# Peptides against a protein of PDB entry 7PB4: the designs that were tried, part 351

Target 1, 105 residues: chain A of PDB entry 7PB4
Amino acid sequence: KMLNIKEYKEKLLSTLGEFLEDHFPLPDRSVKKKKKNIQESSVNLITLHEMLEILINRLFDVPHDPYVKISDSFWPPYVELLLRNGIALRHPEDPTRIRLEAFHQ
Target 2, 218 residues: chain B of PDB entry 7PB4
Amino acid sequence: DALQMAVGYFEKGPIKASQNKDKTLEKHLKTVENVAWKNGLASEEIDILLNIALSGKFGNAVNTRILKCMIPATVISEDSVVKAVSWLCVGKCSGSTKVLFYRWLVAMFDFIDRKEQINLLYGFFFASLQDDALCPYVCHLLYLLTKKENVKPFRVRKLLDLQAKMGMQPHLQALLSLYKFFAPALISVSLPVRKKIYFKNSENLWKTALLAVKQRNR

## One batch from the design tools (peptide; made by RFdiffusion4, then SolubleMPNN)

Design b2_p29_8_s4 (from b2_p29_8, 12 letters changed)
Fold by OpenDDE base, seed 1:
Structure b2_p29_8_s4 (fold): chain B 105 residues (1-105), chain C 218 residues (1-218), chain A 29 residues (1-29)
Amino acid sequence: as target 1 above (105 residues)
Amino acid sequence: as target 2 above (218 residues)
Amino acid sequence: EEEKEVLLEIFQRLAREHGEVELFLELQK
């Protein structure tokens, strides 16, 4: 049965969410490695799913300025992952801003 | 059958107890090579051996020899190609093995039984255009796979960026010309009308063997 | 439909990173 466009989108979002949780989990806070200098940044890191949601929403809501400012809640390895895979792009003049690639355009 | 024993050896791996492991390996490899070049291999044999060649189970020299003898008797299963792409993604094979695989895939393209799943993997192949060693062969593969629905503005931008970086390479020009054919509004750049054959199909390692396969299946 | 295309491309690229080709194909059926 050809899933309705809405049903397919829901399936896609659900499958993507599960995939991201399984393959790209946040680092466990429990590995207290003894080395003194890792400032336990008290900053709550967001999931890769939440990061992608922010980027996607910005792309569609503000297409003329689709850039998001990198906050302390953005885990640096996730930012690098998105950039390396061409999912996101840095702003040419401001390295603290990233956008989602416009795959629909 | 000698071929079944050879395939079984590669699938199950060497039994620990044999002092003559290298001689046994060479014997089985020669058996596979001899049958493949004379008669071709069954689709099931190609499925097993192709996965072994890309899994990193054996050394690069052995993997290269196995991949070079992946000559079909009749057809190659699309599922074998899908599994092969999975192995390429996990990076357990050498760069030279990846190049050889894409050369093989282009040469064997007409012998693959169906293309529906391979067409859905268009973006996986397109991502490999950034690898300078793979780029010529990936362009050839994409030239064979490209449909109108694959020609999107973001891919056009990526191809133009690659051309700006690498220069006007014949393989990139071939692919861009096809993109312009499907979507002329997306490519404003005048492409030189090269009358010349974009891809030297004549230079594949399997040309003579594949001609023989086509003659036997007529 | 445009959002679907974006999501599929994101999924494809991340699936490629882990070799999850079959999962990607199943999603498109």
Scores: peptide ipSAE 0.708, ipTM 0.902, DockQ to the pose 0.776
Fold by OpenDDE base, seed 2:
Structure b2_p29_8_s4 (fold): chain B 105 residues (1-105), chain C 218 residues (1-218), chain A 29 residues (1-29)
Amino acid sequence: as target 1 above (105 residues)
Amino acid sequence: as target 2 above (218 residues)
Amino acid sequence: EEEKEVLLEIFQRLAREHGEVELFLELQK
């Protein structure tokens, strides 16, 4: 039973990873090259997969304070995607912090 | 036959060359309507036409008329419903078409051959509760689908939040009462004992047609 | 098991954005 659960979890993670790469890729950096003066914000954006990993890990590792601070590495459209779909929630007192919804509770 | 020609027209699309495209479309649409309301449609015909109605291939008026005549002769394939849900997600149909689809799905629920895959889509339907136009019909559908395993704490919270926002709506109360039945520990709120469950979708557009279908299949 | 539930719910919500209903169903089999 445990082996089957582990194998299923691995399959789920793999399928989710592939799905995210296909449907929610990082914005192509190549298109913004033409306009000279916009300071290419040197901020390395993380993938939606990496964002979810951070949020999931925080939910399980620190269940009493499951909030993550939104950094400049968080692409704003992906933050809004998670919020509008009810995957993430903003902290009621600090709009710069978000948590994963506790779907297991 | 005339029905096969009509279904084939909708499936393949209009042949470019005809000046009378609208007359041809209306002729085929009337053929489908006449057969559907008199005899019902085969599961294969419903599969094709339901997909067309939700794909956005035709205008909203045509799609609405097609969807209104999705009356089974015997059964509806669960796979047709799964495909339909896919189209609903991508937003190629109007809001009114989505409402009509949920009304149709509730009305035709007993004619769907299987429910296993539809039950796995519980979360897809639950997400549509946030749409004020869909909420009454989605509540009715969820009332028909809900099993004990679907009643989770996070969904209870969402329903209570929705009730706080929208007030004590009869359709929400019906669904919450069912949730309380399956998981009484999750719902501390006292729900009014309603002898009659009221859903806005009680007026079934297909009531007479479906009675005739049931009589023919006896 | 709890992590599985969270992952499935995330997947379901994101799959809904793109109409990937069949992919979601295949994952549940």
Scores: peptide ipSAE 0.708, ipTM 0.902, DockQ to the pose 0.871
Fold by OpenDDE base, seed 5:
Structure b2_p29_8_s4 (fold): chain B 105 residues (1-105), chain C 218 residues (1-218), chain A 29 residues (1-29)
Amino acid sequence: as target 1 above (105 residues)
Amino acid sequence: as target 2 above (218 residues)
Amino acid sequence: EEEKEVLLEIFQRLAREHGEVELFLELQK
């Protein structure tokens, strides 16, 4: 049975979510760096899944300015992962802004 | 038979107890080479040995020799190619092995039984265009695989960016010309008329062997 | 349909990093 478009999208999202959890988890907070005084700037990192959701939503919601500002919640290795794989692009004039590649265009 | 024993050796791995591991390895490798170049290998034998060559189970020299003798008697299973692509992604093989694999894949393309799954892997191959060593062979593979549905604006942009970086390479021009054929509106650049698409790989390592295979299967 | 296309390309690229080729193919069946 050809899954209808809706069912397929749900399957895709579910599979992607599971895949991201398995292969691209957040770094385990448990590395208690015992070193004393540095204010654990408990920057709440977002998941790769959440990063992608933000980027996808921006691409479709604001197609004329699809760029998202990189916040401290964006784990740098995942930003680099997206960039090196051509999933995201840096803004040509502002390296603090990234966009999703428009794969539909 | 000797071939079955050789394939079994590579599949199961070297039995620890043999004092002359290298001699045994060489014996089995020569057996596979001799049969492959003389008669070709069955699809099942290629399935096993191709995966072994790309898995990193053996050293680069052995993997290279195995891959060079992946000559079909009749057909290559598409599933073998899919598994091979998985191994390429994991990166347990050398860069030279990856180059050899793409050369092999282009040379053996007509002997692959089906193309449906390989066509779905179009983007996996396209991602390897950025590798300077792979680029010529990937372009040739993509030239064989490209359908109208694969020609998208984002891929055109990537090809043009690559051309800007690498210059007007013949293999890139060949692929771009095909893209322009399928989607002329996406490529405004005047491409030289379809001159002889020169993929350097017109001379493949397996040319003579594959001619013999085709003659035996007629 | 456009979102599906974007998601598939993202998945493809990330799947490539881990060699999840079969998973990607099964998703398209």
Scores: peptide ipSAE 0.709, ipTM 0.903, DockQ to the pose 0.766
Fold by OpenDDE base, seed 3:
Structure b2_p29_8_s4 (fold): chain B 105 residues (1-105), chain C 218 residues (1-218), chain A 29 residues (1-29)
Amino acid sequence: as target 1 above (105 residues)
Amino acid sequence: as target 2 above (218 residues)
Amino acid sequence: EEEKEVLLEIFQRLAREHGEVELFLELQK
């Protein structure tokens, strides 16, 4: 039975979610809180899934300016992963901004 | 038979107790080489040995020799190629082995039983265009695989960017010309009309062997 | 359909990073 487009999208999202959880987990927070006083603002890192969701949403919601500012919640290795694999592109004038590649265009 | 013993050796690995591990390995490797070049290998034997060559189980020299003798008696299973691509992604083989694999894949392309799954892997191959060592052979492979549906604007952009970086390479021009054929609106650049498409190393290492395979399967 | 295309390309690229070729192929079936 050819899954309807909706069902297929759901399957794709589910499979991608599971895949990302298995292969691209967040780094273990086990960096020992040794040093006392500095308000290490425990910047909550977002998952690669959440990062992709933000980028995809921005691409479709604001196609004329699809760039997202890299926040401290973006784990740098995942940013580099997306860039290295051509999933994302840096803004040519602002290295703090990235966009999803427009694979549909 | 001697071939089954040799394949079994590579599959199971060297039995610990042999002091002469290198001599035994060489004996089995020569057996595989001799049969492959004389008669070709069965699809099952290629499946086993190709995976071994790309898995990193043995050293680069052994892997290279195994890969060079991946000559089919009749056909190569598409599944073997799919598994091979998986191994390439994991990166347990050397860069030279990857180059050799793409050369092999191009050379043996007509002997692969099916292309449906390989065609779906178009993007996996396309991603390897950025590797300067692989680029000529990947372009050749993509030239064989490209359908109209594969010619997307983002891929055109990537090819043009690659051309801007590395210049007007014959293999890249060949691929771009095919893209222009399928989607002329996406490629505004005038491509030189080359009468001959030149892919690097069009003379494959298996030329003589492939002629023999074709003669046996007529 | 456009979103699907984008998701598939993302998946493909990430699958390539981990050698999940068969998983990608199964998703296309």
Scores: peptide ipSAE 0.712, ipTM 0.904, DockQ to the pose 0.764

## One batch from the design tools (peptide; made by RFdiffusion4, then SolubleMPNN)

Design b2_p30_3_s1 (from b2_p30_3, 13 letters changed)
Fold by OpenDDE base, seed 1:
Structure b2_p30_3_s1 (fold): chain B 105 residues (1-105), chain C 218 residues (1-218), chain A 30 residues (1-30)
Amino acid sequence: as target 1 above (105 residues)
Amino acid sequence: as target 2 above (218 residues)
Amino acid sequence: MKLSEKASLEDILTILEEIYLRLKIAALRA
């Protein structure tokens, strides 16, 4: 029974990963319009999968402050997607922080 | 079940023949209050009672007591909230009931099952910002609901006009800060960098109950 | 995805299933 649950978890993670890549890929870097002079702080955008990992882990690792600061690596459409669909919540006192919804509670 | 009888009484209304209508009403109201504060109410019970509280079927005192005990056991249906907002638009409820509803909505926001239809009501909530009594709670609600697509130039203008009228209120600053976060080009005004956004603590009325709900659902 | 060791397997599954469901619904609307 436990082996089946672990296998199911791995299958679900794999399926979710593939789904996220197919339906919510990062935009191709090509739309960086040539704004010349600003130092290419090449802020590498993280995938939606990585964003969810951060949010889930924060929820369990720091349950008294489960909020993550929105960094420049967070693609704004992903943040909006999570908030819009009730997957994440904005901090009531700090709009730069979001947490995962506690679906297990 | 005593709760089912109480809910049924509020739904169907008082049967004409009871000489002791007030005692019966109080008995059923106490039943609802006791269950709500101890165990919470089912989504179906909240659906019925919330609509009753906002429909104007009973007096303001009764409606206020019903609304104060709209504590979920698990979840609140989004449909119940949409129906409730529709009653607010009809204007049959008192100003105090409207304030209490928005306080309730903010306090119970996390227990609402879905937000999609509520998000479509964004414009209705935004229109209520002009009511001075509602404004603090509506700002808090909008802070929870606001998405990038909601941040429009006309709404920015309305918020800035409201700030000019009522001053730099903490709840209004919180909402403006969020608007600036989504659309920095629309808000040229330097907002004071407040490290902490303070909303009126809408949860204070339900703090103990909400803690109990969160503990039961853990 | 490397998940926290502090999370139970049941909690993780509940969260992942809910996220996946909500994102599937979102993808159908987009």
Scores: peptide ipSAE 0.641, ipTM 0.432, DockQ to the pose 0.322
Fold by OpenDDE base, seed 3:
Structure b2_p30_3_s1 (fold): chain B 105 residues (1-105), chain C 218 residues (1-218), chain A 30 residues (1-30)
Amino acid sequence: as target 1 above (105 residues)
Amino acid sequence: as target 2 above (218 residues)
Amino acid sequence: MKLSEKASLEDILTILEEIYLRLKIAALRA
C-alpha cells in the first residue's frame, strides 16, 4: 500500500511538471527588446513549478508564518494565476506576501 | 434562418465594414432575444453565445444582453458551463457580468444536463465567496452543488471567517447548515434553526420563461 | 520537486491533486 502511494506521488509530480511546461511556460527570454540603457536586471524568472515548490515547502516548514515574499523572480502572471484560482492567498496586511492555500487542513 | 445569421454574426464578427455596425448588431441581438424568450435556444446556440458574452469580445452592454437571453429550449450542456467559468477567471468580464452569470447559473441549474464536471469546479466557486457582490449567489450555487466530499475543514474555516466578517447572513447560514449536515464534527457552532432557507435568488429574471420551457418539455 | 520532509505523503498528495485540478481547469480557459 505505501509503495503504491509513493509511486502515485512521483507519477503525479511528473505529470504536473509536464503539464506546467506545456500549458504555463515562461515567456521566451528572447523578447528582451534591446532598449540599450536600462541595466539588464538579470532577474531570472522562476518556473511555475519552482514557485509552487517554494509555496508548498513554506507551508510545511514554517506553518506559523506560511507566507512567501514575492520577489522579482516571480512572474506577475503566475502570481495572478495562483491567486485567481484560489491556489494562493495574499497576506491581508502585506500585499507583497502570498501563501499556499492549506488544502490538507 | 434569422437566428443562425445572428449567431453567426456574433461568432465570426461583422463581415463587411458597413457604416451601420451598430444597427446590424442591434438587429442580430434583437433576433437572439426574441427567439430566446419565445422558444428558448438550442444547446449549441447557448454554447456559442455564452462564450461570446464572457470572452469580452463585445462591450459590457452587449454581453449583458446576450447573457440575459441564455434561455434553453431543452438543456444546457455542462461543457458550456465549464467553458463559461473558465472565462470568468480570465478577468475580462465586468463585476456586473460575473454577478449576472452566477444568477443565471443558479436559475438554470436544473436545465444543465450533467453536474459531474461542474462539481469539479466547486473550489473555483468557493473562492468567489470573498467577493461581497457575488457571495449571496455563490452561496446559493454551492448549496446546490455541495456533496459530502466537498466539505473540508479549510472550507469550514473560510465560511466561519466570512460569517464573522459579514455577520449572520441568511445565504451563509444556509450553506453552513448544509455543511453541518454533511460533517457535523467540523462545525461545533450552534446554527440557528431556520425553518425556511432564504436565498436572494428566489426571484430570478428567467422565472416566467423557465416555467414556459418546463411546460413545453412535459 | 523536492518537497519538505515535514509534510506527510497524504498531505502532499491532497495539495498536489487540488493544485493540478485547479490548473487543469485554468488551462482549459486559455
Scores: peptide ipSAE 0.631, ipTM 0.581, DockQ to the pose 0.557
Fold by OpenDDE base, seed 2:
Structure b2_p30_3_s1 (fold): chain B 105 residues (1-105), chain C 218 residues (1-218), chain A 30 residues (1-30)
Amino acid sequence: as target 1 above (105 residues)
Amino acid sequence: as target 2 above (218 residues)
Amino acid sequence: MKLSEKASLEDILTILEEIYLRLKIAALRA
């Protein structure tokens, strides 16, 4: 039983990863050419996969404060995607923090 | 026919900048309204028009009028409903359009051909309970959709929290009673035994139309 | 995806399945 569940987990993770890459890829960083002085803060956007990993891990690692601060690495459309679909919740007092919905509880 | 031309207009959008765009729009909208209320619409016509109403292609007034005339001749395709819900979540539809859609969905629930895919949308509907304007209609929809497998501890907590916030609303009590029926161990609170499940059905905009649909399908 | 060791396998599966389902539905909207 356990072996089959582990295998299923890995299969699900793989399938989810592929799905996220196919349907919710990061926008190609259009290499904006050489305009001079704007310190384009090379904000490294994280993938939706990485964002979900952070949120899931925070939920279990810090259950008393399961909220993650929205950083500049969080692509705003991903944040909105998670919030609108009830995957994540915004902190009631701090709009800069989000948590994963506790689907397991 | 006139209906096909009207549906085609909404599907393709207004072609040229004709000076009479508004008159043309109104003409086609009236055509759809007239046919829908007299005879109902085919499943294919509902599929097209329902998506248009929720896509944001037209203004809120037009979308509202289209949605109000989504009356089936026979059945509504589940796929049309799934697509519509997809637009509801992503689209820039107004709050009033969302309310109207849920009212429509409850009213037309029995005319939807199958429910398997709609049942998979349970979580999306449940998330809409937090909207005070949607809550009564969403509770009614969830009451129609809820199966034992949908009754989870986290949803029970959310419903109880919502009850604490909003008070003992009849629609919320109805849903909680159903949850307790499926999973009595998850709901320790004694719910008042209501003899009659009460959802605000009194304002069904489609009552007359639905009677006509049922009569045609006998 | 490296997931927390504090999470049970059942909890992780429940979460992942729900996320995946919701995102599939979201993708049908795009």
Scores: peptide ipSAE 0.638, ipTM 0.576, DockQ to the pose 0.553
Fold by OpenDDE base, seed 4:
Structure b2_p30_3_s1 (fold): chain B 105 residues (1-105), chain C 218 residues (1-218), chain A 30 residues (1-30)
Amino acid sequence: as target 1 above (105 residues)
Amino acid sequence: as target 2 above (218 residues)
Amino acid sequence: MKLSEKASLEDILTILEEIYLRLKIAALRA
């Protein structure tokens, strides 16, 4: 049965989700315990999946300003991962803002 | 074999705290250089040494020398190139090493056994166009790799933006002309019809070695 | 992942495929 385009999307999303969990998991919070002095910044880091969701949605919801402000919830290695691999671009004038690359355009 | 010992040294690292680590390193490096320039290296040797050169295991000077002697006896495995590109993105190598790698990749392109996996890396190469030092060599590489499927509107925009920033560079024009050939509807700008595609080939560090490889494989 | 309703299915697939490809390549480095 030819998977309809919708089914393919769901499969791709599922596969991507699993892939992200396997290869790019958030660091266990347990590593933060040994360095006493790092302020328990109560900031919950978002997953790479959630970060991508935000970036993708911003690209379509606000196409004239597709940039997302980097919050404390953005794990710096994820930001760097996206930038280095050309998945995201930093705003030319505001280094605190990133956008998804418009691969569809 | 002296070469096997040298490759093994680079792969496994120095086993013994030899007091003269630098002399041992130099000896093995010279062994690799001598064999590479005289006979070329086997695909397996290139696989190992190329990864080492880009992994950041050794200093930039050593990595540069290793990379300069990545001369094939016959072929280079595409897998070796894929692994090498993976290291480039980790950012452990210097800018000069990146430039040298792209120069090497262009120079050795015809000796790479397959291109299918390398073509999947198209987007990574394309992202490197923004680096002014890499741009000429990346354009050349992309010119060799570009298929119709790679020519997308967002890449056209990036190339045009880059042209606006850098001016009408011959290497960029060559790539744009190829893009226009594959997707004329995406490029409305009139490009000069260049009969000859001019990439800066003049400083191919491997020219003599490549001639020797071609002569041996004839 | 809940994606914007403003995005066409084709656009989403194109983006996801490209992201996935790039991240697969990135993972080969780890």
Scores: peptide ipSAE 0.637, ipTM 0.577, DockQ to the pose 0.549

